# Peptides against a protein of PDB entry 2AZE, part 195

Target 1, 148 residues: chain A of PDB entry 2AZE
Amino acid sequence: AQECQNLEVERQRRLERIKQKQSQLQELILQQIAFKNLVQRNRHAEQQASRPPPPNSVIHLPFIIVNTSKKTVIDCSISNDKFEYLFNFDNTFEIHDDIEVLKRMGMACGLESGSCSAEDLKMARSLVPKALEPYVTEMAQGTVGGVF
Target 2, 101 residues: chain B of PDB entry 2AZE
Amino acid sequence: GRLEGLTQDLRQLQESEQQLDHLMNICTTQLRLLSEDTDSQRLAYVTCQDLRSIADPAEQMVMVIKAPPETQLQAVDSSENFQISLKSKQGPIDVFLCPEE

## One batch from the design tools (peptide; made by RFdiffusion4, then SolubleMPNN)

Design b1_p27_4_s2 (from b1_p27_4, 8 letters changed)
Fold by OpenDDE base, seed 2:
Structure b1_p27_4_s2 (fold): chain B 148 residues (1-148), chain C 101 residues (1-101), chain A 27 residues (1-27)
Amino acid sequence: as target 1 above (148 residues)
Amino acid sequence: as target 2 above (101 residues)
Amino acid sequence: RETKIYNFTISGELFSNLLKEPLKLSF
């Protein structure tokens, strides 16, 4: 009886760990697809323009963005070594990290929502190693979450 | 009995987790390769036009933050205080405004 | 109004990998 109880606890622990790893894997796959797709887009764009964009016109990864109304008053305090920043806003703001920006740009091919077109899915599959293709397909179909 | 069933379940879960770990290792390896590729890093950027599509600077002010790993970010949301605090221990933080045009 | 404090960590190198709860922030 005690042995069975111990195994039940272990079973639950393993299920939770697997769930966490599944979420992490999905995010890693999206990062890989988004990154490669971004690089591909920019390479093509630079080839078409026959030159790279001006250095100060682009933002390299990694980054985060904060947006608020243009009417929002922002006070900023910065340490002398620039290790510490403090921003005070008089109104609401939003924070977005780089991967969220890329997702909204479509760089993850809509895979993040499981609503890919056939072309999007084809692109997504082409940007990952063969071993990851089945998982990409599951993500596109919204069938991820089971224990395999 | 119940013990045998649980034992079998745990074995199956172990196999599932091992498969998952394998896929994660493949994925992390790919990301590592990308981080080591100079050309990829050069091309890993977004433009102001991209950011306008996310948060239009015509309506929104867009601030860009480039911070080293392990930087702590605290956000406060209250009727009396809207605040963002950044604390880095690995290097300086760079903050700038995205151009409106 | 209740004061809400959110703590995040920028943990990534290739990406920022902003560890956050909730996933989307709007204050």
Scores: peptide ipSAE 0.442, ipTM 0.908, DockQ to the pose 0.613
Fold by OpenDDE base, seed 1:
Structure b1_p27_4_s2 (fold): chain B 148 residues (1-148), chain C 101 residues (1-101), chain A 27 residues (1-27)
Amino acid sequence: as target 1 above (148 residues)
Amino acid sequence: as target 2 above (101 residues)
Amino acid sequence: RETKIYNFTISGELFSNLLKEPLKLSF
């Protein structure tokens, strides 16, 4: 019947929306874990050093990095107000955002790929509110694919 | 029947989505708290040493881009040109190189 | 070689939250 067809369409819409929200939630969780872990690392490091790092030696969030061969020739054009940049490279380059950098640094405890040890999982759980812990566990096990 | 089954499925999906929304709200709140905490923001940094683990400056140069939200980035990859364009709407963009160490 | 154009938007405040269309980070 037409009503059943309409409900089936809505069902598919909701399933897709849930899938998208699951992805968004996972990314938010990873961001929270990575951020808090980074802050803890740096706090500990500064305490041990008894001083903060020189201002020009650190890169604060948020940021993006671009890397290319040191042999790559780069031509850069900048607008007067610095609102616009144009970079021309004579070879390939890579772009990485800050969260990717943090993930590669291990700040997300390997949770992003479900490759966290028991210790990593313990750390990850400790960096989120209690209500999020079950979901963190599911992420680590790769069992988030289902619907509640 | 078929209608009853679909109705039940939709109710269950609605409950699932509500749970997701709740968890997302909790997580978003935590991120907002982090953004509002001055000490956390002060400590939210990486070093050039950290970046070397991502791209070794011995082989790669590393350029850092600090841009405000809603900045547009376009990358072009072709045999004729390799290009990155940045366009900000909310303020100036800062670009600098990490030193080779 | 075919020209590939990738568009990104920086949308985050805490993080850059680079939105990628298409999803590609290496060129």
Scores: peptide ipSAE 0.440, ipTM 0.909, DockQ to the pose 0.570
Fold by OpenDDE base, seed 3:
Structure b1_p27_4_s2 (fold): chain B 148 residues (1-148), chain C 101 residues (1-101), chain A 27 residues (1-27)
Amino acid sequence: as target 1 above (148 residues)
Amino acid sequence: as target 2 above (101 residues)
Amino acid sequence: RETKIYNFTISGELFSNLLKEPLKLSF
């Protein structure tokens, strides 16, 4: 009857919400892994070099990158206070945020695509709290999608 | 019956969502701790070499944007023009090029 | 050619966290 219909609607709403939260959790996990892995990499590199990198040679998070052909003509307008920028390109461009850059660098251990070696998975698990390890394993296996 | 089954499903879904929320809270807590850790922040950087691995400056120009939170970014794709607009509400935006090497 | 406009908000503190889809833009 009408009551059952209402509950079916609610059921579907909750299922969709859970699905969305699962996606959000996966992204948060990837962010955590990528960040910690990046920090570890840099710490090790600085120790090996026995010094920090030169100033202005590194880009701290957070950031965004825009890339386009070197042949692309770019016109830029900047407000006096640098609160506003306007870029005009005569050709195509790409925009990537910092987490995407880190993923492409392998900082997320290939977990974002479910392409993890045994050592990648080991690294990923080591970079999250114990409570998140089972979920990391499921992500690596591509078995995330069920409801708890 | 059907009503009983649906009621039970909703209860189970609520429990599942609560478990999910718990995991999310753990994760957000970790991210917060990282944001508050001075040493982690000092080491949270990429190099120009890293960016070259994504888009080689030999063929691609790479522009870096550092903007405060709540900055608005608009990208326009049309036959007439390609455009990026940035508007910050909380401070200046820093834009610089990754040098070719 | 159809004009497409994409609006994003940078809201993250640790990461930029571009909101709204698509997160990756390539024109």
Scores: peptide ipSAE 0.402, ipTM 0.907, DockQ to the pose 0.625
Fold by OpenDDE base, seed 4:
Structure b1_p27_4_s2 (fold): chain B 148 residues (1-148), chain C 101 residues (1-101), chain A 27 residues (1-27)
Amino acid sequence: as target 1 above (148 residues)
Amino acid sequence: as target 2 above (101 residues)
Amino acid sequence: RETKIYNFTISGELFSNLLKEPLKLSF
């Protein structure tokens, strides 16, 4: 009947919206974990060194990195107000945003790929509010895709 | 029946979405608190050594870009053109190289 | 090879949060 058809359409709409929100939430959780873990690491490191690192030796969030072979020739054009940049490379390059860098550093505890050790999972759980811990567990198990 | 099943599904999905919304609110609140914490911001950095683990400066040149939100980035990858274009809306863009030791 | 154009928008304040319409960059 038409009524059932309408409900089926609504069901699909909701399922897709939920899927999108799940993806967004997962990324937000990873950002939170990575950020807090980074801060914790650096705090500990500075305590051990008994001083902050030299200002020019660190890169504060947020940032993006571009890497290419040292042999790559780069031409750069910059507007006077520095609002616009144009880089021309004679070979291929890679772009990585800050969260990707942190993930590769292990700051998200492998949660992004569901490859958490027991210790990694414990760390990840400790860096989120209690209400988010079950979801972190689901992420680690790769079971988030289900209806909960 | 079919109608009852669909109705039940929709109720369950509604509850699931409400739970997601709640969790997202908690998470965004935490991120906001982090953005407002001066000490956290001071400690939110990576080192050149960290970047070496991603792209070793011995073999790779590493360029760092600090750009404000809503900056547009276009990357072109072709046999004839390798290009990055940056256009900021909210302020100047800062670019520097990760130095070799 | 065919030309690939990727458009991103930096959306975050804590993180850069590159909004990627095409998938992850590895050229």
Scores: peptide ipSAE 0.441, ipTM 0.908, DockQ to the pose 0.557

Design b1_p27_4_s3 (from b1_p27_4, 8 letters changed)
Fold by OpenDDE base, seed 3:
Structure b1_p27_4_s3 (fold): chain B 148 residues (1-148), chain C 101 residues (1-101), chain A 27 residues (1-27)
Amino acid sequence: as target 1 above (148 residues)
Amino acid sequence: as target 2 above (101 residues)
Amino acid sequence: KETKVYNFTISGELFSNLLKEPLILSF
């Protein structure tokens, strides 16, 4: 019947939406863990050094990086007000945002790839509210994906 | 019957989505609190050493872009040009190089 | 070669929220 067909379409729509939200939640969790872990690392480092780092030696979030070979020729045009930039490259380049950098630094405890040691998982759990801990555990086990 | 089964499935999916939304709200709230905390913002930084660990300036040039919200980034890959374009709507963009050492 | 254009918007809040995956481009 037409009614059953309509409900099946809606069912599939909801399943896809849930899947998308699961992905979004995982990314949000990784952002929270990475950020808090970064802050914790830096706080500890500054305490040990008994001073903050020099002002021009650090890059605060948010940021983006572009990397290319040192041999790559880059031409840059900048507007007078610095509102517009144009870079021309003669070779390949990579773009990474800040969360990608933090993940590669290990700030997400390897949770992004499901490669967590017992200590990594313990750290990850400690950096989220209690309500999110079960989800963190599932992420570490690679068992996220079912409808709960 | 089939109709009753589908109806029940949709109700269960609705409950699951509500639980998911709740978890997302918790997470976004935490992120917002972090963005509003002055001490956290002061400590939310990476170093050039951190960047070298993922893209060594000895081999790779590393460019850092600090852009205000709503900045547009366009990357073009063609046989004629390979380029990155940045256009800000809310202020100047700061671009600098990470030193090799 | 077909021209490929990638457009992103930087959120610029807590994180840039730009890329889901690293972007690698070449001629």
Scores: peptide ipSAE 0.401, ipTM 0.908, DockQ to the pose 0.876
Fold by OpenDDE base, seed 1:
Structure b1_p27_4_s3 (fold): chain B 148 residues (1-148), chain C 101 residues (1-101), chain A 27 residues (1-27)
Amino acid sequence: as target 1 above (148 residues)
Amino acid sequence: as target 2 above (101 residues)
Amino acid sequence: KETKVYNFTISGELFSNLLKEPLILSF
């Protein structure tokens, strides 16, 4: 019947929305872990050095990076108020945001790729509230969303 | 029947979504607390060494972009042009190069 | 080569929230 068809459409819509929210939740968890781990790392490093790093030697969140060959010619135009930038490259380039950089640094404990060691998983669990620990475990095992 | 089964499925999916929403709220709260903590913000940085581990400045130029929220970024990949454009509505954009080792 | 245009919005809160994966543009 038409009613059943409508409910099936709604079911599919809800499943897709749940999938999207699962992805968003995973990203939020990774952000939390990466951020806390970064702060912890830097706190420890500064304690060991007994001083903070030089101000111009660090890049605070948030940021993005663009990398290209040193041989790449880059033309840049900037508006007077610096609200607009235009970069033209004569070769390929890469763009990475801050969370991607942190992930590659291992700040997310390899959770993003399911590459957690036992120690990594322990660290990851320690950086989230208790309510999120089961989900972190599922992420590490790649079993998130198995019921759907 | 089929109708009853679908109705029950939808209720179960709603409960699952509510559980996800709850977990997301917990995460959002934690991130908000971090954003409001001065000590955390002071320590929320990467170094040039960190960036070199991602893209070695000895071989690659690394450009850092710090832009206000809601800044738009457009990247164009074509045989004729490789381009990045940035447009901010809230303030100036800061762009600088990471120094070589 | 087909022209590819990518549009992103920088969140600029705790994280930039720009990319889910690195974007590599090539010839």
Scores: peptide ipSAE 0.435, ipTM 0.909, DockQ to the pose 0.848; fails the geometry check
Fold by OpenDDE base, seed 4:
Structure b1_p27_4_s3 (fold): chain B 148 residues (1-148), chain C 101 residues (1-101), chain A 27 residues (1-27)
Amino acid sequence: as target 1 above (148 residues)
Amino acid sequence: as target 2 above (101 residues)
Amino acid sequence: KETKVYNFTISGELFSNLLKEPLILSF
């Protein structure tokens, strides 16, 4: 009885760990897809334009964006070495990291929400190594989370 | 029996975790390769138009933060206090505004 | 309203990879 109880505890522990790793893997896959898709988009765009965009018109990864109303007053304090920043707003703001931006741009092919079309899924699969394709398929179907 | 069932479950879970570890290693390797590819890094950017789709500069001010890894970010949301604090451990932080038309 | 404090850590090199709890980025 005690032995079974110990194994049940271990079983639950492993299940939780697997769940965490599944989440981590999914995010890594989305990052890979989004990154490669972004690069391909930009490569194509530059080829079409026959030149790279002006440096001041693009933002390279990694980045974070903060947006607020144009009417929002922002006070900023910066340390001399620029290691520390403090922003005070008189109204609400939003924070978005780069991967969130890419996801909203569709760079992850809608895979993040399991709402990708057949074409999106094809693109997603093409942007990962063969070994990851089955997992991409599972993500698209929303079937990730089971025991393999 | 119950013991045999649990033992079998644990073996299956072990195999599942090993598979996950393997896939994660593959994925991590791919990301590392991307980080080492100069051409990919050159092309890894979003445009102002892209950001407008997320936060339209016609209505919103968009601030861009370039911070090194391990930078700490704290956000405070209160009726009396709206603030963001940044503290880097590895180097300077750059902040700039997305250009307006 | 009650004051809400959110702490994030930028952990990635390829991406910012904000490690956050809770998962709220809009205020």
Scores: peptide ipSAE 0.440, ipTM 0.907, DockQ to the pose 0.573
Fold by OpenDDE base, seed 5:
Structure b1_p27_4_s3 (fold): chain B 148 residues (1-148), chain C 101 residues (1-101), chain A 27 residues (1-27)
Amino acid sequence: as target 1 above (148 residues)
Amino acid sequence: as target 2 above (101 residues)
Amino acid sequence: KETKVYNFTISGELFSNLLKEPLILSF
């Protein structure tokens, strides 16, 4: 029946929207965990050193990194106001954003790949509001995706 | 029947989506609070040593880009052109190299 | 070689939110 067909279309639309929101939520959770974990790490490190690191030795969020072979020739053009940059490479290069860097550093506790130890999961849960803890658990178990 | 089942499914999906929206709101609120906390921002940094774990400067040149929100980035990969283009509207872009050890 | 063009926008304030996966361009 046409009515059933219409509802099936709507059902599929809602399911897809929910899936998208689940993905967005997971990323937001990972960002929160990674950020707070990074801050805690640095706070502890500075306390141990009894001072902050030299200004030129750190890169504050947000940032992007580009890496290429040291042999790669790079031509750079910069506008006078520094609003525009153009880089030309003669070899391969990679682009990574800050959250990816933090994930690779383990700041997200391996939650992004479902490779959390018990200690990692405990840390991850401690870095989010209580309302988000169940979802963090689901992420670690790889059970996110079902309708709840 | 099928119609009744679909109707029930839609109601359940609506409730699920509302729950997701609520959780997302919590997350976005937390992130906003972090962005507004001066102490957190001061401590929100990585070191060049951290970046070495991603790309070793002994073998790789690591360039750091700090750009304001809504900056456009275009990367082109072709046999004739290999480039990155950055265009900002909200302020200057800062680019620097991560020094080797 | 086919030309590949990637367009991104830095949308985040706390994070750059540029890439979900690493972008590797090769010759």
Scores: peptide ipSAE 0.431, ipTM 0.908, DockQ to the pose 0.843

Design b1_p27_4_s4 (from b1_p27_4, 7 letters changed)
Fold by OpenDDE base, seed 2:
Structure b1_p27_4_s4 (fold): chain B 148 residues (1-148), chain C 101 residues (1-101), chain A 27 residues (1-27)
Amino acid sequence: as target 1 above (148 residues)
Amino acid sequence: as target 2 above (101 residues)
Amino acid sequence: RPTKVYNFTISGELFSNLLKEPLTLSF
């Protein structure tokens, strides 16, 4: 019947929305883990060094990274108030956001790829509230996608 | 029947979405708390050494962009033009190079 | 080679949160 057909369409809509929210939740979890792990690393490092790093040697979140060959010529135009920048490159470049950098640093414990060692998984679980631990486990196993 | 089955499925999906919303709220709250914790913010940094693992400054120049929220970034990839445009609405943008060791 | 234009919005406070994929670009 037409009613059943309408409900099937609605079902698909809801499934897609749930999938999107699952993706968003996973990213939020990764951000939390990466952030807390980064903080822990730096806290420990500073304790060992008995001093903070030089201010100009660190980059605080949030940030974006742009890299290109050292041979690349970059022309930069900046507005007077520094609200606008224009960079022209004569060759290819790359852009990386901060969370991507942290993931590559291992701050997300490999959870982003669903490939965690037992130790990585333990660390990841320890960095989230109890309510999120089951979801972290599912992410590590690559079994996220099921409906709660 | 079929109608009852679909109706039941939709109810189950609603419950699932509510559970997701709950978890997302928990996670968002945690992130908010982190943003409000000054000690965490002080320690929320990467080093140039960290960035070298992403793009070695020996081969690549690494430029760091610190931009306020709602800043627009446009990147153009063309055989004739390689471009990045930044436009902030909330404040100045800071750009600097990550030094080599 | 066709021109590719990527538009992002930085929206995050804790992280940059580049809105609109991809988050990592290679040109």
Scores: peptide ipSAE 0.438, ipTM 0.913, DockQ to the pose 0.614
Fold by OpenDDE base, seed 4:
Structure b1_p27_4_s4 (fold): chain B 148 residues (1-148), chain C 101 residues (1-101), chain A 27 residues (1-27)
Amino acid sequence: as target 1 above (148 residues)
Amino acid sequence: as target 2 above (101 residues)
Amino acid sequence: RPTKVYNFTISGELFSNLLKEPLTLSF
């Protein structure tokens, strides 16, 4: 009885750990897809334009963005070494990291929400190593989370 | 029996975790390769137009923050306090505004 | 409305990879 109880505890622990690793893997896959897709998009765009965009017109990864109303007053305090910043707003703001921006741009092919068209899924699969393709398929189907 | 069933479950879970570990290793390797590829890094950017699709500068200002890894960010959003604090450990933080029309 | 406090750590090099630990305070 005690032995079975111990194994049940271990089983539950492993299940939780697997769940965590699944979410981590999914995020890594999305990052890979989004990154490669972004690079390909930009490469194609630059080829079409026959030149790279002006340096001041692009923002390289990594970054985060903060957006707020144009009417919002922002006070900023910066340390001398620029290691510390303090922003005070008189109204609400939003924060978005780079991967969120890319996801909203569709760079992850809708895989993040399992909303992939056939074309999106094809693109997603093409941007990962062969070993990851089955998992991408599972993500698109929303079937990730089961026991292998 | 119950013991046998649990033992078998644990073996299956072990195999599943090993598979996940392997896949994660593949992913991290790919990401590392991307980080080491100069051409990829050069092309890893978004445009102001991209950001406008997320937050339209016609109505909102967009502030861009480039901070090194391990930078701490705290945001407070309440009716009485709207604040963002940044503390970097590895280097200076760069902040600039997305240009308007 | 309740106060929302968000703590983030930028953990990535390719991406910012904000690790989020939001906290909502209600008074």
Scores: peptide ipSAE 0.436, ipTM 0.909, DockQ to the pose 0.482
Fold by OpenDDE base, seed 1:
Structure b1_p27_4_s4 (fold): chain B 148 residues (1-148), chain C 101 residues (1-101), chain A 27 residues (1-27)
Amino acid sequence: as target 1 above (148 residues)
Amino acid sequence: as target 2 above (101 residues)
Amino acid sequence: RPTKVYNFTISGELFSNLLKEPLTLSF
């Protein structure tokens, strides 16, 4: 009885770990798709323009953005070595990391919400190795979550 | 019996996790290849126009933070305190404003 | 209004990969 109980606890632990790894895999896939799609977009744009954009007009990965009202007053304290920053705002703010920005730009083909079009799904599949294509399909259908 | 059934379930879950690990390894390999490709890194950027699409500088100020890995960020949101603290251990942090149109 | 404290760690090299652990404090 106790042995069975121990195994049931272990079973639940493994199920939770698998769930976490599924989430991690999905995020990794989205990162891969978003990155490759971004690079593809920019390559095409630069080819069309026959020149790269001005250096100060672009933000290279990795990055984080903070946005707040343009009327928000911000006080900033910086350490001498620039290892530490302290920002004080007089109003609320938002924080977004780079992958979130890319998702909002559509670079993940809407796969992040499982609501991508057939064309978006085709693009997403084309940006991953064959071994990941079935998983991409499952993500698009919202059927990820089952145990292999 | 029940014990045998649970044992079999655990074996199946182990196989499932191994399959997940394999897929994750494939994916991380792809990301590593991208990180090592100079041309990809050169093209891995967003523009001010991209940022305006998600946070219009006409209404929102957009601040960009470039920090090394393992940098800690703490954000406090309350009626009395709105604060962001950054602490890096691997190098300096760069902060700049995205210009508006 | 409750105080929200968000702790993040930038873990990635290709992406920032923000690890988020928000805490909500109520008074």
Scores: peptide ipSAE 0.449, ipTM 0.908, DockQ to the pose 0.482
Fold by OpenDDE base, seed 5:
Structure b1_p27_4_s4 (fold): chain B 148 residues (1-148), chain C 101 residues (1-101), chain A 27 residues (1-27)
Amino acid sequence: as target 1 above (148 residues)
Amino acid sequence: as target 2 above (101 residues)
Amino acid sequence: RPTKVYNFTISGELFSNLLKEPLTLSF
């Protein structure tokens, strides 16, 4: 019936919206965990060293990195106000954003791939508010995607 | 019947979405608080050693880009052109190399 | 070789948050 068809359309619409929000929430959680974990790491390191690192030795968030072979020739054009940059490469390059870098560093505790150990999961849970802990658990177990 | 089942599903989905919205609000609030905390921002950094673990400067040149929000980035990949274009609206862009070792 | 063009917008303040997938690009 047409009525049932209309409800099916609405059901599908809501399911898709929920799926999108689940993805967004997962990324936000990973960002929170990665950021807090990074801060904790650095705080501990500075305490052990009894000083902050040299200013030119660190890169503060946010950032993007571009890597290419050391043999790659790069031509760079910069506007006077530094609002515009143009880089021309004679070979391939890669672009990585900061959160991806942090994930590869293990700052997200392997939660991004559902490959966290018991200790990793404990750390991840400790870095989020209580309300988010169940969702972190679901992410670790790979059970996110169910309707709750 | 089918109509009854669909109606029930829609109600359940609505509750699920509301819960997601709530969780997202909690998370975004936490991130905002982190962005406003001076000490956290001071400690929110990676080192060149960290970047070497991602792309070894012995093999790769690592360029760092610090750009304001809403900066546009265009990357072109072709046999004729390998290009990155950056256009900022809110302020200057800073680009520098990560020292090799 | 076909030309691939990727357009991203840096939207985040805490993180760069490239809006377009994939977040990691290799060319």
Scores: peptide ipSAE 0.397, ipTM 0.910, DockQ to the pose 0.631

